# Peptides against a protein of PDB entry 3T7K: the designs that were tried, part 72

Target 1, 248 residues: chain A of PDB entry 3T7K
Amino acid sequence: KAEKILARFNELPNYDLKAVCTGCFHDGFNEVDIEILNQLGIKIFDNIKETDKLNCIFAPKILRTEKFLKSLSFEPLKFALKPEFIIDLLKQIHSKKDKLSQININLFDYEINGINESIISKTKLPTKVFERANIRCINLVNDIPGGVDTIGSVLKAHGIEKINVLRSKKCTFEDIIPNDVSKQENGGIFKYVLIVTKASQVKKFTKLINDRDKNETILIVEWNWCVESIFHLNVDFTSKKNVLYQKK

## One batch from the design tools (peptide; made by RFdiffusion4, then SolubleMPNN)

Design b2_p15_3_s2 (from b2_p15_3 with H3F N8S S15D)
Fold by OpenDDE base, seed 3:
Structure b2_p15_3_s2 (fold): chain B 248 residues (1-248), chain A 15 residues (1-15)
Amino acid sequence: as target 1 above (248 residues)
Amino acid sequence: ANFEWDPSKDPELPD
């Protein structure tokens, strides 16, 4: 059926998209539409797997979903597109017009607001955002909303190698791991990096660290600090936004 | 295909 429908076109584009969807198309696509999309070089996957070499995300806007955040770690992310691209494409294909020379839909007309070429270009870098920021090992409180597994998975996708989960009520200084990175010239290396959820944790961890390891560098941030860093694919150490405590 | 989104299945991570 898909072949018959597409036979009306003299030329078919090859979009070369390997995509996931977030914030849209929860019910998926029917079999015919999937076949049509496949013939146009559009493959939609249910989940993110590294082996699939995903290069595209469909979303109505910038979202804080696991899929969206991870899509910014694609190598590269070629396109971040609004779902209207698929809708308009399928509408054109299913149109009752007899013979069409070509499909007239440009991917660039459907870019997600806020994901510009500057962001896309950064996904072509050989390093991940937290890797560039010299953040390799972090401490994460166990009571973080969203769960340590999901949050941890996103962070790992963006270059954090080791996530130490802290039992906030029971942890001691010995439970806190250092960010084991070589000292670099740019001074942006924090020995202890922690993601916390509340002010009491800041007080606790700062005390534990300062009492036992004096004069060391400490960065304590909220989850939003990570999210903003991901959305910009850059860590801005000059910003105090979402930073709860820093000692340089 | 529709634009329906089920946040329970595809949630935004909280602040």
Scores: peptide ipSAE 0.609, ipTM 0.935, DockQ to the pose 0.865
Fold by OpenDDE base, seed 2:
Structure b2_p15_3_s2 (fold): chain B 248 residues (1-248), chain A 15 residues (1-15)
Amino acid sequence: as target 1 above (248 residues)
Amino acid sequence: ANFEWDPSKDPELPD
């Protein structure tokens, strides 16, 4: 059926998209439309797997979903597109009125607002955002909203190698892991990096660290610090936004 | 295909 529908076109584009959807298309696509999209080089996956070499995200806007955040770790993210791309494409294809010899839809017309060429370009870098920031090992409190597994998965996608989950009420200094990175000549390395949710945790962890490992560098941030870093694909250490405690 | 979003299945992560 898809072949018959597409036969009216003299030339078909190959968009070469391997995509996931977030914030849209929760009901998926019918079989015919999936086949049409496949013929146009658009493959939509339900979940993110590294083996699928995903290069595209469909979303109505920038979202704080797991899929959206992880899409910024694609290698590279070629396109971040509004769902209208698919809708308009399918509409044009199913249209009986337009004797269109070719499909005329440009991907660049459907870019998600706020995901610009600068962001896309950064996904072509050989390193991940937290890797570039010399953040390899972090401590994450167990009471983090969204859950340690989901948050941890996002962080790992962006270059954090080790996530140590801290039981906030029971943890001791020995439970806190250092950020084990080699000293680079031109960058501040924080020995201890922690993601926390409460001011009481800041007080606790700063005390534990300062009492046992005096004069070491400490970075304590909120989850939003990570999110903003991901959205910009850059860690701005000059910003105090979402930083709860910093000792250089 | 529609633009509908089910946040229960694909939620935004909280602040």
Scores: peptide ipSAE 0.609, ipTM 0.935, DockQ to the pose 0.848
Fold by OpenDDE base, seed 4:
Structure b2_p15_3_s2 (fold): chain B 248 residues (1-248), chain A 15 residues (1-15)
Amino acid sequence: as target 1 above (248 residues)
Amino acid sequence: ANFEWDPSKDPELPD
């Protein structure tokens, strides 16, 4: 069926997209449309797997979904496109009107607002955003909204190697792991990095660390600090936004 | 294909 539909075109584009969708196409696509998209070099996956070498995300806008956040870790993210791309494409293909010799849909017309070339270019870097920031090992409180697994998965996608989950009510100093990175001269390396949800946790962890490991560097942030870092593919240590405690 | 989004299945992560 797809072949018959596409036969009216003398040339088919190859978009070379390996994509996931977020915030759109919840019901997926019918078999014919999937085949059409496949013939156009558009493969849509249900889940993100590194082995699939995903390079595209479809979303109506910048979202804080797991998929969207992880898409910024693609190597590279080639395109972040609005779902209208697919809709318009399929609409054009299914149109019974005049023999269209060519599909006239330009990917660049469907870019998600806020995902610009600067962001895309950063996905071509050989390192991940948190890796560049010298954040390798973090502590994450167990009561984080969204769950430690999801949050952890996103963070790992962006270069955090080890996530230590802290039981906020029962944890001791010994439960807190250091950020084991080589001291580089040019960057504020924090020995302890923690993502917390409450002010009480800040008080607790700062006390525990300062009492046992005096004069060490500490960074305590909210999840939003991570999100903003991901959205910009850059950690701005000069910003106090979403930073709850910082000791240099 | 539609623009439908089920936030329960694909939620935005809260702050």
Scores: peptide ipSAE 0.609, ipTM 0.936, DockQ to the pose 0.865
Fold by OpenDDE base, seed 5:
Structure b2_p15_3_s2 (fold): chain B 248 residues (1-248), chain A 15 residues (1-15)
Amino acid sequence: as target 1 above (248 residues)
Amino acid sequence: ANFEWDPSKDPELPD
């Protein structure tokens, strides 16, 4: 069926998109439309896997979904497109207007607002955002909204190698892991990096660390600190936004 | 294909 539908076109574009969708197309696509999209070089995946070499995200806007946040870790993210691209494309293809010799849909017309070339260019960097920030090992409280698995998965996609989950009520100093990064000359490495949700946790962890490992560097942040870092694909250590405690 | 989004299955992560 897809071949018959596409036969009316003399030339088919190859968009070369390997994409996931977020905030749209929850019901997916029918079989014919999937076949059509495939013939146009558009492959839509249900989940993000590194092996799929994803290069595109479909979303109506910038979202704080797992998929959207992870899409910024694609190598590279080539396109961030509004779902209208697919809708308009399929609409044109299914149109009974006999005179269309070519598909006239330009993907550049469907860019997500706020995902600019600066962001796209950073996805071409050989390192991930937290890797560049010398954050390799972090401590994450177990009561984080969204769950440690989802949050952890996003963080790992962006270069954090080890996530230590802390049981906030029962943890001791020995449960806190150091950020084991070789001292590089060009930037302050925090020995302890923690993502917490409550002021009480800040008080607890600062006390535990300062009592046992005096004069060490500590960074305690909220999840939003990570989100902002991801959205900018840059960690700004000069900003106090979403930083709960910092000891340099 | 529709624009429908089920936030229960694909939620925005909270603050």
Scores: peptide ipSAE 0.609, ipTM 0.936, DockQ to the pose 0.869

Design b2_p15_3_s3 (from b2_p15_3, 5 letters changed)
Fold by OpenDDE base, seed 4:
Structure b2_p15_3_s3 (fold): chain B 248 residues (1-248), chain A 15 residues (1-15)
Amino acid sequence: as target 1 above (248 residues)
Amino acid sequence: ADSSWDPSKDPELPD
């Protein structure tokens, strides 16, 4: 039992981690190790649910997985850690060495490269990244790789309230929804925000919008625009990277 | 528990 294994330590840390794993631990953990981790204040969940108040992700590096992208929406994300944290921790605990006074594993030594304090600090903000960018309602083409459900779920986690799925071949202007946000004095608000996959879609949607709603602001981006925004927890409207069309 | 990854079940979202 986990209790017998942990009895060799006179003091146990409480890491207070509620975590998901991505890009690692695909086979999961055995019952003993799960119990050990639980005793150390480490709870690993299979899926992301808001009710679980997740604060940690385990991953070998920055990944474009659904879990990783969503982890940056945690409130807050306290730690983004390499799987070696768990590996080394369990290795030390299962060691046949005599009674140890303490577990000598510092979670700060296992930070994922590229997830720095600047990123972590932004997860403490009261708003989500797209909310801060005044993006509330978007149009998403139905043929997006990864699927509209997965992509939509990630976007919603980051503050998109409404996702309108466009049937790329059949959609008309009436199918395109506006980004209904209150005008802020100093922020460029795009009336129409679209995530597309093809240049032909850019041509189609720009024509539809410009023909029917002249002089309105339009932002058409690739999925990578969203990903980069999430990874930085900031929307950079000055960057043209992954922007296919912009009309201010 | 190993650092194994099955990208088929936990895929990176494509470009």
Scores: peptide ipSAE 0.638, ipTM 0.949, DockQ to the pose 0.884
Fold by OpenDDE base, seed 2:
Structure b2_p15_3_s3 (fold): chain B 248 residues (1-248), chain A 15 residues (1-15)
Amino acid sequence: as target 1 above (248 residues)
Amino acid sequence: ADSSWDPSKDPELPD
């Protein structure tokens, strides 16, 4: 069926998109539309797998979903597009009234607001955002909203290698792992990086660390600190936003 | 293909 539908076009574009969807297309696509999209070089995957070499995300706007956050770790993220791209594309293809010999849809017209070339360009960097920030090992409290697995997966996608989950009520100093990074001469390296949810946790962890390792650098942040860093593909250590405790 | 969204299956991560 797809071949018959597409036969009316003299030339078909190859968009070369390997995409996931978030915040849209929950009901999926029918078999014919999937086949049409495939013929146009658009492959839509249900889940993010590294082996699929994903380069695109469809979303109505910037979202704090796992898929959206992970899409910013694609190598590179070529396109972040609104679902209207697919909608308009399929509409044009299924239209019997259009005497169009070619598909006239430019994907650049469907960019997600706020995902600009500056963001896209950063996804071409050889390093991930937290890697560039010298954050390799973090401590994550077990009561984090969204769950440690989901949060951890996002963080790992962005260059955090080791995530230590802290049981906030029972943890001791020995349970806290250091951020084991090679001392680069010019970069602020925090020995202890923690993501917490409550002020009581800040007090607890600062005390534990200061009592046992008094002169070490500490960064305690909220999850939103990570999210903002991901959305900008840059860690701004000058910002106090979402930073609960910092000791340089 | 409707731009339908089911937040229960694809939730935004909370603050």
Scores: peptide ipSAE 0.637, ipTM 0.949, DockQ to the pose 0.845
Fold by OpenDDE base, seed 3:
Structure b2_p15_3_s3 (fold): chain B 248 residues (1-248), chain A 15 residues (1-15)
Amino acid sequence: as target 1 above (248 residues)
Amino acid sequence: ADSSWDPSKDPELPD
């Protein structure tokens, strides 16, 4: 059925998209439309797997979903597109108009606002955003909204190797892990990096660290610090936004 | 295919 529908075109594009969807297409696609998209080089996956070599995200806008945040770790992310790309494409294909020479849908007309070429270019870098920032090992409080598994998965996708989950009420200094990174010249290396949710946790952890390991570098941030770093694919250590405590 | 979204299954992570 898909072949018959597509036969009205003299030439078919190959978009070469391996995509996931977030904030759109919750009900998925019918079998015919999936086949049509496949013939056009558009493959849509339900979940993110590294083996699928995903290069595209469909979303109506920048979202704080797990899928969207992880899409910025694709190697590379080639396109971040609005769902209207698929909608308009399928509308054109299903139209009862006479034989057309080609499908006239340009990917660049459907870019998600805020995901520009500068962001896309950074996904081509050989390193991940937190790797570039010399953040390898972090401490994460167990009461973080969204859950440690989801948050941890996003952080790992962006280059954090080890996530130590802290039981905020019961943890001691010995439970806090150092960020084991060799001194590199061009980046502030923090010995202790923590993601927390409450001011009381800042007070607790700063005291624990300063009492036991004096004069060490400490970075305590909110989850939003990580999100902003991901959205920009850059860590700005000069910014105080979402930083709760910093000791250089 | 509609651009429907179910936030319960695909939620934005909270602040």
Scores: peptide ipSAE 0.638, ipTM 0.949, DockQ to the pose 0.855
Fold by OpenDDE base, seed 5:
Structure b2_p15_3_s3 (fold): chain B 248 residues (1-248), chain A 15 residues (1-15)
Amino acid sequence: as target 1 above (248 residues)
Amino acid sequence: ADSSWDPSKDPELPD
């Protein structure tokens, strides 16, 4: 059926998109439309897997979804597109009106607002955002909204290698892991990095660390600190936004 | 294909 529909076009574009969708297309696509998209070089995946070499995300806007946050870790993210690209494309293809010799849909017209060339360019870097920031091992409280698995998965996609989950009410100093990064001369390295949810946790962890490991560097942040870092693909250590405690 | 969104299956991560 897809071949018959597409036969009316003299030339078919190859968009070369390997994409996931977030905030759109919840019901998916019918078999004919999937086949059409495939013939146009558009492959849509249900989940993010590194082996699929994903290069595109469809979303109506910048979202704080797992998929959107992870899409900024694609190598590279080539396109971040509004769902209207697919909608208009399929609409044009299914249209019986004019002998359309060519598909006249330009993907550049459907870019998500706020995902600019600066962001796209950073996805071409050989390192991940937290890797560049010398954050390899972090401590994450177990009561984080969104869950430790989802949050952890996003953080790992962006270069954090080890996530230690802390039971905030029962943890001791021995449960806190150091950020084991080789001392590079020119980078602010925090020995202890923690993501917490409330002020009581800040008080607890600062006390535990300072009592046992005096004068060590500590960074305690909110999840929003990570999100902002991901959205900018840059960690700004000069900003106090979403930083709950910092000891240099 | 509808551009519908089900936040229960694809939620934004909270603050």
Scores: peptide ipSAE 0.638, ipTM 0.949, DockQ to the pose 0.866

Design b2_p15_3_s4 (from b2_p15_3, 4 letters changed)
Fold by OpenDDE base, seed 1:
Structure b2_p15_3_s4 (fold): chain B 248 residues (1-248), chain A 15 residues (1-15)
Amino acid sequence: as target 1 above (248 residues)
Amino acid sequence: ANSEWDPSVDPELPD
């Protein structure tokens, strides 16, 4: 059926998209449309797997979904597109009125607002955003909204190797892991990195660390610090936004 | 295919 529909076109584009969708197309696509998209080099996956070599995200806008955040870790993310790309494409293909010799849909017309070439270019870097920031091991409180598994998965996708989950009410200093990054002389490495949700946790962890490991560097942030870092694919250590405690 | 954002189906992670 898809072949018959597409036969009216002399040339078919190959968009070469391996994509996931977030905030759109929750009902999926019918079999014919999936086949059409496949013939145009557009493959849509339900879930993110590294083995699929995903290079595209469909979303109506920048979202804080697991899929969207992880899409910025694609190697590279080639395109971040609005769902209207698919809608307009399918509409054009199913249109009976115009003897269209060619599909005339340009990917660049459907870019998600706020995901520019600067962001896309950073996904081509050989390192992940937190790796570049010398953040390898973090401490995460167990009561974080969204759950430690989901948040942890996003963070790992962006270069954090080890996530230590802290039971915030019962943890001791010995439960806190250091950010074991090779001591490069050029400063800027925080020995302790923590993601917390409450001011009380800041007080607790700062006390525990300062009492037992004096004069060490500490970075305590909220989840939004991570999100902003991901959205920009850059960690800005000069910004105090979403930083709850910092000791250099 | 729904192009509208439905946070109930694909939720944003909370603040």
Scores: peptide ipSAE 0.543, ipTM 0.908, DockQ to the pose 0.881
Fold by OpenDDE base, seed 5:
Structure b2_p15_3_s4 (fold): chain B 248 residues (1-248), chain A 15 residues (1-15)
Amino acid sequence: as target 1 above (248 residues)
Amino acid sequence: ANSEWDPSVDPELPD
C-alpha cells in the first residue's frame, strides 16, 4: 500500500533519520505511515540503544525527558525536529492533489527552537560533557525524584562511568566514592561529586567528608546542575547556579 | 499519527 501511494512521485528523498520521539506521537504510527517513512529513510525507534546509531530527536520543544536529555549524547545529533515535519510530510504524501513530481519538505524548516548549531556541533566532539568536565564517578542520593535508574542512565549517556547510590539516612563516609580521575594539569578535579535533593543531605555529607578527609575538594549539586550542563553540553564551574556546596 | 503528548507515558524529569 505504501508503494502505491509513493508511486506518484518521480523521486523520493532519503532523509537518513534514525530517530526517537519525545513529547509527541505517544500512540505511534499506523503501519502504512511507518512503511512510508521507512521508504523515505526515516526510521523511528521506541527506545534509545547505542547500537542503533540514532541521529535525530522529534519533540515539540526542549524537554526534560529521558529521551531528550539522552538525544544530546548522540554521536552526532544531526537533527532535532518538531513533530510537524512528520505531519506535513505525511499530509503531502497522502494528498490526492495532482501528480507531485517531488516531495517538498525541508528538514531545516522544522528545527526545535533553542537547539542551535552550537549545540549540534558539540555533539560531534569525541568526548561527552561530563568527561570533559573530569567527572567520572558520582554519588547520587537514593531519594532523587525521577529515580536513580533513570537519572543514572542519563548521566551515563553523558560520560559518567560510575553511579554510586547513597542511602541518605544510613550512609557513612565509607559509602561515598571518590571521583577517580587522573590529575590533569589544567582541570579543576573534584574528589567528591554528589547529587543531592535536600539541604540536610548537604550538611550530612560535608560533615562526613570533612571529618575524615579534611582537605579534599567537594562538589555538591542539584539535579538541575546536571540538566543545565546537558542542555548546554558544557559544564560551567564558575556558575553557582544549582550548586549547593563547593570546596576547591 | 497523533502528535499529542502524554506526560504519563513520557514524563519530564522533575527538579
Scores: peptide ipSAE 0.541, ipTM 0.908, DockQ to the pose 0.907
Fold by OpenDDE base, seed 4:
Order: C-alpha cells, then structure tokens, then sequence
Structure b2_p15_3_s4 (fold): chain B 248 residues (1-248), chain A 15 residues (1-15)
C-alpha cells in the first residue's frame, strides 16, 4: 500500500532519520504511514537505545522530558524537528494531486526553536557535557522529583559515570562519594558534587563534608542546574543559577 | 498522529 502511494513521485528523498518523538505523536502512526516514512529514510523508535544510533528528535518545542534531554546526547544529534515536518510530509504524500516530481519538504524549515547550530555542533564533540565539565561521579538525593532512575539515566547519557544515591535522612559522610577525576590544568574540579532538592539537605551535606574534609571543593546544585547544562550542552561554572552551594 | 504536547502521556521532569 505504501509503495502504491509513493509511486506517484518520480524521486523520493532519503532523510536518513532515526528518531524518537516527545510531546507529540503519543498515539503513534498507522502501519501505512510507518512504511511510508521508512521508505523515505525516516525510522521512528519508541524508546532510546544506544544501539539504534538515533540522530533526531521530534518535539513541538524544547521540553524537559527524558527523551528530549537524552536526545541532546545523541552522537550526533543531526536534527531537532517540529512534528509539523512529519505532518506536512504525510499530507503531501497522501495528496490526491497528480504525479509530483519530488517531495518538497525541507528539514531545515522545521527546526525546534532554541535548538540552533551551536547546540547541534556540540553534539559532535567526542565528549559529553558533564565529562567536559570534569563531573564523573555525583551524589543524588533519593527524594528527587522524577525519580533517581530517570534522572540518573539522563545524567549517564550525558557522561556521568557513577551516580550515588543518598538516603537524605540517614546518610553520613561515609555515604558521600568523591568525584574521582584527574585534575586537569586550569580547570576547577569539585571533589564533591551533589544534586539536592531542599535547603535542609544543603545544610546537612555541607556540614558533613566540611566537618570531615574541610578543605575540599564542594558543588551542590538543583536538578535545574543539570537541565540548563544539558540544554546548552555546556556547564557554566561562573553562573550562580541553580547553584545552592559552591566552595572552590 | 497528534502534534499536540501531552504532558500527561510524556511528562516533563519536574523542577
């Protein structure tokens, strides 16, 4: 059926997209449309797997969804596109007009606002955003909204290797892991990096660390610090935004 | 296929 529909075109593009959708197309696609998209080099996946070599995200805008955040870790993310790309494409294909020479849909016309070439270019870097920031091991409080598994998965996608989950009410200094990274020249490395949710946790962890390891560097941030870092694919250590405590 | 954002189905991670 898809072949019959596509036969009306003299030439078919190959978009070479391996994509996931977020904030759109939650009902999926019918079998015919899936096949049409496949014939055009567009494969839509339900979930993100590294083995699929995903290179595209469909979303109406920048979202804080797991899929969107992880898409910025694709190697590379080639395109971040609005769902209207697929809608317009399928609309043109299903049109009852006479035989067309080609499909006239340009990917570049459907870019998600705020995901510019600067962001896309950073996904081509050999390192992940937190790796570049010398953040390898972090401490994450167990009461984080969204859950430690989801948050942890996003963080790992962006280069954090070890996530230590802290039971905020019961943890001691011995439960806090150091950020074990090689000291780079000219880069501030924080020995302790923590993602917390409450001011009380800041007080607790700063006390625990300072009492036992008083001269060490500490970075305590909100989840939003991570999100902003991901959205920009850059960690700005000069910004105080979403930083709850910093000791250099 | 719906292009509308449905946070109930695909939620944003909270602050």
Amino acid sequence: as target 1 above (248 residues)
Amino acid sequence: ANSEWDPSVDPELPD
Scores: peptide ipSAE 0.543, ipTM 0.908, DockQ to the pose 0.873
Fold by OpenDDE base, seed 3:
Structure b2_p15_3_s4 (fold): chain B 248 residues (1-248), chain A 15 residues (1-15)
Amino acid sequence: as target 1 above (248 residues)
Amino acid sequence: ANSEWDPSVDPELPD
């Protein structure tokens, strides 16, 4: 059926998209449309797997979904597109107007607002955002909204190697892991990096660390600090936004 | 294919 539908076109574009969807197409696509998209070099996956070498995300806007956040870790992310790309494409293909010799849909017309070439270019870097920031090992409180598994998965996608989950009510200094990074000359290296949810946790961890390791550097942030860093594919250590405690 | 967002299926992570 797809071949018959596409036979009216003299030339078919190859978009070369390996994509996931977030915030759209929750019901998926019918078999014919999937086949059509495949013939056009568009393959849509249900989940993110590294083996699939995904290069595209479909979303109506910038979202704080697991899929969207992880898409910014693609190597590279080639396109971040609005779902209207697929909708308009399929509409054009299913149109009975005989005279369409070519599919006239340009990917660049469907870019997600806020995901510009600067962001896309950063996904071509050989390092991940937190790797560039010299953050490899973090402490994460167990009561984080969204769950430690989901949050941890996103952070790992962006270069965090080790996530230590802290039981906030029962943890001691010995439970806090250091960020084991070799001293690089040009970057602020924090010995202790923590993601917390409450002011009481800031007070607790600051006290625990300062009482036992008085001269060490500490960074305590909210989850939003991580999200903003991901959305920009850059860690701005000059910003106090979403930073709860910093001791350089 | 409905482009409508269903946050129950694909939720945004909370603040």
Scores: peptide ipSAE 0.541, ipTM 0.908, DockQ to the pose 0.916

